Peptides against a protein of PDB entry 6DSZ. Designs and how they scored, part 253

Target 1, 361 residues: chain A of PDB entry 6DSZ
Amino acid sequence: NYVVTAQKPTAVNGCVTGHFTSAEDLNLLIAKNTRLEIYVVTAEGLRPVKEVGMYGKIAVMELFRPKGESKDLLFILTAKYNACILEYKQSGESIDIITRAHGNVQDRIGRPSETGIIGIIDPECRMIGLRLYDGLFKVIPLDRDNKELKAFNIRLEELHVIDVKFLYGCQAPTICFVYQDPQGRHVKTYEVSLREKEFNKGPWKQENVEAEASMVIAVPEPFGGAIIIGQESITYHNGDKYLAIAPPIIKQSTIVCHNRVDPNGSRYLLGDMEGRLFMLLLEKEEQMDGTVTLKDLRVELLGETSIAECLTYLDNGVVFVGSRLGDSQLVKLNVDSNEQGSYVVAMETFTNLGPIVDMCV

## One batch from the design tools (peptide; made by RFdiffusion4, then SolubleMPNN)

Design b2_p24_2_s1 (from b2_p24_2, 12 letters changed)
Fold by OpenDDE base, seed 2:
Structure b2_p24_2_s1 (fold): chain B 361 residues (1-361), chain A 24 residues (1-24)
Amino acid sequence: as target 1 above (361 residues)
Amino acid sequence: VKELIEAIEKLLEEKKKEKEEKLK
């Protein structure tokens, strides 16, 4: 009997940061297949707090704070469409992860989307949106008193959604998405009516974006709107302002992940398929009426890391690089470049033993 | 990049101070 000690998964497939353990603690949550690792970010590094086994591969992991919660809640969706909302509770030395709500959101009908599962949360915590199947947008209303996650579908006319986010600063929950049709890729917005369970016309659209537009970043106030990342271009749109850049440096490799550095959305980390780490900057212009508008977009190369599946800015220039293909890293962003022109220094490296091939023995 | 990282560090320090002031 070879007890193949099933090595714990080491490949990272998602990471998020927030205040999950307490209102004061900065946490890093790492998804490694079916395993959730919870850390507290400290001056000394990552302190492990808890590991949680999930009943399936984690496909979506998002922190959110409903109005009147003291700390963040965790939404998880598995690849088997099991959804849950988790709360961290500590009583003395006893640590419990409590399921506040759960449900299965699988549909009996629908084509699973080729771009995989997308899960998003409205910034005002009104709903969770799920793109699971082509031509459907699933909505989970966020109700505090409901232990059962109930979902409904809204039909999307756009069958090939590439990425989708909720926008900030919208009176109604508003999605912004990149989709593909026979004419190319486009950006569209929809308002989501919880009452009528339908889409209403969104505030803006942008037809004929870059053919390889792959990611939507929702930008917080005061800028609002969205950033669309392609292979060759980065564009901003908020309904009133459009701005595009085509920095040659991003053409070399596809941007695959992003993370917001500043709460006001002035800066974002970008990671590409070669492990290059970039900073995207939103330059502000203050108008005479006191409104803040986007003046310009800039991209700067910071350095190289492991190929990021996910990025999260922690604090004090420390970034967690979650890697599926390589070793995950804690890296420090420095003000001054090293002799090689890199602003990135590896602080800690977490060995990736590769994908656990489920050898069914 | 330098100015950017300095601006990050400054914003983080300001937020840290605001948190520390709220805890006083």
Scores: peptide ipSAE 0.016, ipTM 0.460, DockQ to the pose 0.015
Fold by OpenDDE base, seed 1:
Structure b2_p24_2_s1 (fold): chain B 361 residues (1-361), chain A 24 residues (1-24)
Amino acid sequence: as target 1 above (361 residues)
Amino acid sequence: VKELIEAIEKLLEEKKKEKEEKLK
């Protein structure tokens, strides 16, 4: 009787930071297949708080704070299309993860998208958007009193969505997405009407972006708009301003993940397929009318880490590098480079014992 | 890079101070 001690999954497939346990606590949440690990970020490092088993592989994990909530709620979608909104509750030493809402968002008919599940939350917490199937955008309206996550589909004319985000600062929930058609890759925006359950024309579009444009980053106010990341270029667009850079250093390896460092969207971490860590910088220009505009974009190489599946900035220049293929790391960003010219120092390494092949024997 | 990291550290220190002030 080989008691195969079911080894806990070590490969990270998602991470997020926020204030889940309290308004004051900074949390790191790590998705490891079917497991959610919750940490408090402390001056001494990561303090484990709770581990949660999920009913399937975590495909989406996002923190959001509805109006009137003191702390963040957690949206999870599994690869089996089980959706839930979770709340952390502590009463003395008792720690409970409360399901505020749940639902299954699987459609009976639809082709699962080749680029996988995308889940996004409107910054104003009006809705959750899901790209699960080609030619469909699923909307989950966020209602505080609703324990059942109900969704509806809006048809997308664009069948091959690469990435999608909700934009900031929009009167109506507005998505920005990269899509591919026979003519190439393009960026488009749509307003989402909850009332009519349809798309309205968005504020802007950009046809014929870079052929390998793969990621959309929604930029907070005051800049607004989006960053589009490709293989060779990084572009910013907000409807009024367009700016593109093509730093040669990003051509060497595909950028695969990003994380916003500053709440105002002035800086982003970028990770590539070689484990290189970059900082993307949005330089501000104050106009004479007091408006803040984007002056320039810069990319700086910080150093090398494990190949990131996900990145999240914690605090004090500490970054969690969630790796699926290698060891996850806590790294410190330093002001001064080391002897090798790296600004990155590994603080802690979390051994990845490889994919738990669910040998369904 | 140096200026960037300094700006990060400064923003984090400010946020830490704001949190500490809200806890008072």
Scores: peptide ipSAE 0.017, ipTM 0.474, DockQ to the pose 0.016
Fold by OpenDDE base, seed 4:
Structure b2_p24_2_s1 (fold): chain B 361 residues (1-361), chain A 24 residues (1-24)
Amino acid sequence: as target 1 above (361 residues)
Amino acid sequence: VKELIEAIEKLLEEKKKEKEEKLK
């Protein structure tokens, strides 16, 4: 029996930060193909806590906190459409990863979308949304007592969805998505009715966005709405306020990932295909009535990193750069630039030994 | 960028203090 010690995956295909191990701990969770790595973020760096083998390549990994949970739960969807909700439990030195719920969400009929699997969670934890197939939006209702993840499909008239997110601050679960039709790319919103299993008209739409609009960022309150990232432009819309910028610096390379820095959505990290790291800034204007509105958007170049597949802001200006194509990094954002004008300093580099060939077992 | 990073660090430090105060 040649135990081919399969080399552990090193290429990062997802990362998320939250409070998974406890309410107090800050965790970094890293997806490396079929492997989930769980770290605690400490002043000394990343402390490994647990590694978990998954029954397939991790396609979606999201932390969420249902009402009345003390810590975050982890949603995972594999490339083979196995879904699970995981809970971390520790009793003394004993560490268990418990499956709270599981299910297979594969459809017998459907064209897998060219833009891959998209998984999103409603900020109020009412549902999980999945774009797996063209013309379908899959909904998994979140129920605490349900150990079986049941899903249903809602038909999307928009066959070519580029990206989708749930919006914040909506009475009903509301998605915002970029889609393409023969006339170009557009942004639309839909309310999701769990009861009727249908879409209702959302609060707003924006027709004829940039032709290369590729990413939706849901913005939390007080701003609400969404940011749409293109090749040449970044736009904000919340139904009442529209703002667009076209900073020349983003035109050089396609933005491929983002991460929210501030819980109130005032700042985002952006990574491009050249490994450039940007800060997107939402400038506030306080109105006389105490409402906060978006005054302006600004983009600042921070520096260069490995080409990010995913970005996660940790704490104190520390960012994890998860890379699939290069070495993953812990980087520090500095207040002052170096001699080259970079605000980014590599703290630690994690060698990528190459893509794990998906052994189709 | 400088002012921004300083503002981040300040907000994070304030949140850390608020969290420490809630744990007391």
Scores: peptide ipSAE 0.017, ipTM 0.447, DockQ to the pose 0.015
Fold by OpenDDE base, seed 5:
Structure b2_p24_2_s1 (fold): chain B 361 residues (1-361), chain A 24 residues (1-24)
Amino acid sequence: as target 1 above (361 residues)
Amino acid sequence: VKELIEAIEKLLEEKKKEKEEKLK
């Protein structure tokens, strides 16, 4: 019996930070193909708590906290369209991952989108949105008492969605998305009616954005709105204010991931295809009426890391760099730069042994 | 956390100003 010690996956394809094990614990959750690794973030580093095998490659992994939950729940969608909501339970030394809800969200008819699976959660936890297929937006209403994840589709007129997010501070769940048509790339918003199972006109749109606009970041209150990241430009829009910057430093390599640093959306980490780590800064202006508006956008180079598939800010200037192509890292952001002008120091490196070639033998 | 990042931001701003002054 050759126990082929199936080499554990080491390539990271997703990471998220939140309060999953308790309300007080800061957790790092790492997706490595079919494996979920759960850590507690401590002053001494990452403490492993549990590993969980999933019935398929993890395609979406998001933490969310519905009203009346003391800690975050975990939404997972696999590449085989198995969806679940997971809860961490500890009873003494016994650790259980409980499935609160599950379902299969695969459609019999639909073209899988070229940009892959996108999963998003409404900030007010009213619904989950899924872009799985061209011309369809799948909605999973979030009901606390429902153990079965029921989904419905809304037709999108926009067939080529590049990225989509739920906006913050909207009375109804509102999506913002970049899409491509024969005229170029555009940004549009829709309100999602759960009652009517349709889209209503959203608060704003921006036609003819940058041709390589690839990412939407939903900005929390007080700013609201969205950031659109392209190859050459970064733009902000909230329906009232529009701002654009074109910092030359971002033209050298495509930004591929982002993570919010501040709860109020004042700062974001950006990672590019060369492993450069940036800070995107939103400068505030306080108006005489006490309203906060965006004054300016800035991008600053922090340093170099492994090529990030995903980034997550932990605490105290520590960032987890999840890498698919290279070694994942814990890095420290420092106030002072080193001799090379870098603010980034590697604290720990996690060896990537390469993609598990699932040799389907 | 906020203090560290604010301090990094301030230093980056100072460096940017110094670069802009050298380019003038």
Scores: peptide ipSAE 0.016, ipTM 0.401, DockQ to the pose 0.015

Design b2_p24_2_s3 (from b2_p24_2, 12 letters changed)
Fold by OpenDDE base, seed 2:
Structure b2_p24_2_s3 (fold): chain B 361 residues (1-361), chain A 24 residues (1-24)
Amino acid sequence: as target 1 above (361 residues)
Amino acid sequence: VEELIEAIKKLLEELQKKKKEELA
């Protein structure tokens, strides 16, 4: 029996940054099909800590920190609807990944959404939200003592959700989503009642957004609200403030991924289908009463990278570019442009040998 | 549910074993 050492997957299909190994360590977690790679970010680069096999392709990977946890926990959902919450535990040289909770969240009835699986976590860690099927929003309540991930569905009147996020700074868990109907694409918010297992009216809505609005970014405090990214426009809305820009430079290629640079949500990396890397900047205005409002949005072209499936800002201007179609990269963002006008310098390249087709022969 | 936990544990054990074999 030739144990064909199954070639390790090299195509990246997700990445997240947080404090998973400890409260102090900055980690990069990389999803490569069924494999999770855990790194510590160091001054010398990425130090590998552990590799973990998962029971199926990773479809969702999110870090979150429940109240009273010293470090982040990891939520994973597979393409086969297996959900788990993982904890990193180190005891001397022994490193274990502990399953805190698990469950299968597959429904017997439902049309799988054409836009795929979306998984989101409430910033206050009250629940996980899943858009798996058209016309359904699945909620997994987060409870500290629950080892079984139990879910319930709330019916969405909006059958074609494009993207969804939980908003920050909301008294109740509040989702913001882009949806499509016969009249176009729209943005709506709902409060999620965990008690009543229903949606309540959210704080705001915006009808008739850009026809190609594809992504929602939840903006943390002090700004709050959401950014909606389209093909031609970037819009901000928080219920009180609306602002839209249409920078010509983004029209050339569809923005496909984003990552928050600053904890306060003042900057975001954007990657497009051509491998262009942008910085989205939220310009603040401080009012005389000490309130912070959004003054303007700005987009800057930083340079070119591999086509990003996911982006992760690490530290000190270092960005991980997770690529499915090309080589993943560590890149440095510089303050000054090179002779070609690029602010991006490749530091390290990780060869992509292509998607491991799990030919279950 | 139990099968999934056991399966995840088994994979973690196999990965730990492989890492020990690569470091030896």
Scores: peptide ipSAE 0.007, ipTM 0.266, DockQ to the pose 0.032; fails the geometry check
Fold by OpenDDE base, seed 5:
Structure b2_p24_2_s3 (fold): chain B 361 residues (1-361), chain A 24 residues (1-24)
Amino acid sequence: as target 1 above (361 residues)
Amino acid sequence: VEELIEAIKKLLEELQKKKKEELA
């Protein structure tokens, strides 16, 4: 009996940071295929707390905190369209991951989108949105008393959605998305009516964005709006203000992931396909009336890391670089550059043994 | 967190100043 110790998956395909184990603990959650790893972030590094096997490859992993919850809940969607909401529960030394709600959100009819599964949560925790199939936006209403995740579809006229996010500070849940049509790529917004189960006209749109516009970042208040990242340009729009930059440094390699550093959305980490780590900065301008507006956008090269599949800022300038193609890393952002002009120092490296081809023999 | 955030902001400001000086 060769106990082929099935090597645990090492390639990271998602990571999130939040307060999952308690209100006080800072957690790093890492998705490695079917495995969820839960860590507590400490001054000494990552302390492992629990590992959980999921009923399929993790496709979406998002933390959210409904009103009146003391800690974050975890939404997971698998590649087989199994959805669940998980809670961490500790009772003395006993650690349990409780399923608060679950459901299968697969449609019998639909073309799976070529850009894969997108899952997003409304910042006010009114709903979960899913782009699973072309021409459909799936909505899961968030109801505390419902153990069964029920979903409905809204028809989306835009068949080729590239990326989608919920916006902040909207009276109704509002999505912002990049889509492609025969005329190019565009940005549009829709309000989502839970009552009518339809889209209403959103607050703004931007036609004819950069041809390679690939990512939407929803910006928190006070700025609001969204950042659109392309190959050559980064744009901001909030319905009232438009700003665009085209920093030459981002043209060399495609930005593939992002993570918000500041709760107010003043800074974001960006990672490209070459493993370059950037900081995107939103400069504020305070008006005489006390309103805060975006003055400028800036991009700065911080250094080089493993090629990030996902990035998450932890605390105290520590960043987790989740890599699928290379070794994952904990890196420190420094104030002073090293001799090579890098602000990034590797603290810890997690060896990637490559994709576990689940040969289900 | 706030102190490090301020320090990183200050650093990025200094970097931009240097880049502007090199491009000028």
Scores: peptide ipSAE 0.013, ipTM 0.368, DockQ to the pose 0.016; fails the geometry check
Fold by OpenDDE base, seed 4:
Structure b2_p24_2_s3 (fold): chain B 361 residues (1-361), chain A 24 residues (1-24)
Amino acid sequence: as target 1 above (361 residues)
Amino acid sequence: VEELIEAIKKLLEELQKKKKEELA
């Protein structure tokens, strides 16, 4: 019995920030293969709170706050299609991670999508959406009393979904997605009917976006709509306003991750395959009626980090750079550039010893 | 959080101003 002390995974494959331990605590949650690490963000740095072993590689990790919850719940989907909703409970010094709901969302029939698992949560917490298989959108209705996560599929006519998000500010749950067909890549929206278990026509579409459009960012109110990130362009659409920029600086390397900085969606961090960190800025125009519209988009190079698999803005200009290929980092965004023109300073580096190949013996 | 957001906004505004002044 060689107890191979399986080295703890160090490669980060997901990270999320929110209020999981309490309503007041800012948490950083890090997915490292089968391991979930929970930290509290403090003025002194990251305080470890709990580590949790999952029954499989974490494929989706999202925080959400259903109506009437005081703190965020955690949705996890594993690569083996095990879904759970987790709650943090503390009683004195005793910490427990409670499974509020669980289920297996695997289908017997379907082609797993080549772009992997996508999991999204409606901002109003009406449902979870999953793109697991080509031509299917799986819906998990969120119900408070349901300990069993039940899902149903809606057929997507669009077989090659690249990315999908739920939009903000929609009366019905509305998805926005980039898809590919023989004519190129396009953006489309659908309303999701829980009652009828079907798609209805969404508020807008944009045909013939950039051929390499790869990411959708749902923008909160007051802007609403979505940002579409391509290889050469960044576009915004909300049904009424369309705006596109093609900053030359993003052409050098593919943007692979993003994170919202401002709750109102005024700024986003972008990370590319070279480890460049950008700020995407949404410039506001206040109308005479008090409505806020998008005036312009701007991209600024902040500096260089490890190649991000995921990014999360913490607080005080501190960003966690979760890396799968390199060392994860805590970095500080500064006001003034250094002598090299970088606004990024590494505060802490977390050594990546490489992917733990789970040898399922 | 709000104070930081404002500090970063001011930063970006100052950076834009400097870049405009350097391009002018």
Scores: peptide ipSAE 0.007, ipTM 0.373, DockQ to the pose 0.016
Fold by OpenDDE base, seed 3:
Structure b2_p24_2_s3 (fold): chain B 361 residues (1-361), chain A 24 residues (1-24)
Amino acid sequence: as target 1 above (361 residues)
Amino acid sequence: VEELIEAIKKLLEELQKKKKEELA
């Protein structure tokens, strides 16, 4: 009996932060291929709580808190289109990960999108949205009593969606997406009708964005709207206000990941393909009527890390840098730069032994 | 969480102050 101690995957392909184990605990959840690792963030570092094997490579991992839940639930979608909603339960020393709902969301007909699987959750937890196939947007209604994740498709006229998010502060669930057509890349919004199972016209659109616009960030209230990140530019739009910056520093390498630092969306971490870590800052302007508007956008180079596949802000200026190509890191953001002008200090490094190539035998 | 948000706000204010001082 060769107990092939299957080497645990070390390459990170996703990470999220939230309150999964309890309302009070801050958790870091790390996806490593088919493995989910759950940590509690403590003053002493990361305390491992549980490891979970998944029935496939994790493609989407998102925390969400439905109305009336005391803690976050976890949505997972695998590369084989197996979806589940997970809950952490602890009874004394016994830890269990409960599947509240599951389903397979694969379609028999459709071209898998070349930009891969996108999964998003409405901020009000009304639905999950999935871009799996070109010309289709899949909706999973969130219902408390449903153990079976049922989905329906809405046809998208826009065949080449680059990225999509749900917007905040919308009466109806509203998506914002970057898409490509023969004329270039554009941003559009749609309201999603659960009742009619169709798209309605969204609040705004922006035609002819930067040709390399690749990411959408939904901005919480009071700003609302979205940030669009390109190769050379970062733009904000909320229907009423448009603002664009083109900081030369971001042109050097493609931004590939982002994470919100502040709950109000005033700051975001950005990571590029060279392992540079940036802070995107939204400068506020308070109007005489008490409304908060975006005054300006600013990008600040913080320092260098491992090449991030994903970023998540934890606490106290601590950031987890999830790396697929290099070692994952816990880094500290400092107020003061070091002698090299870096605000980033590595606290802990997690050795990446490389991607486990699933040798399909 | 609130204390931390304040610590980070303070951190960013100090970062902004230092960058203003370096640009000056």
Scores: peptide ipSAE 0.012, ipTM 0.399, DockQ to the pose 0.017; fails the geometry check

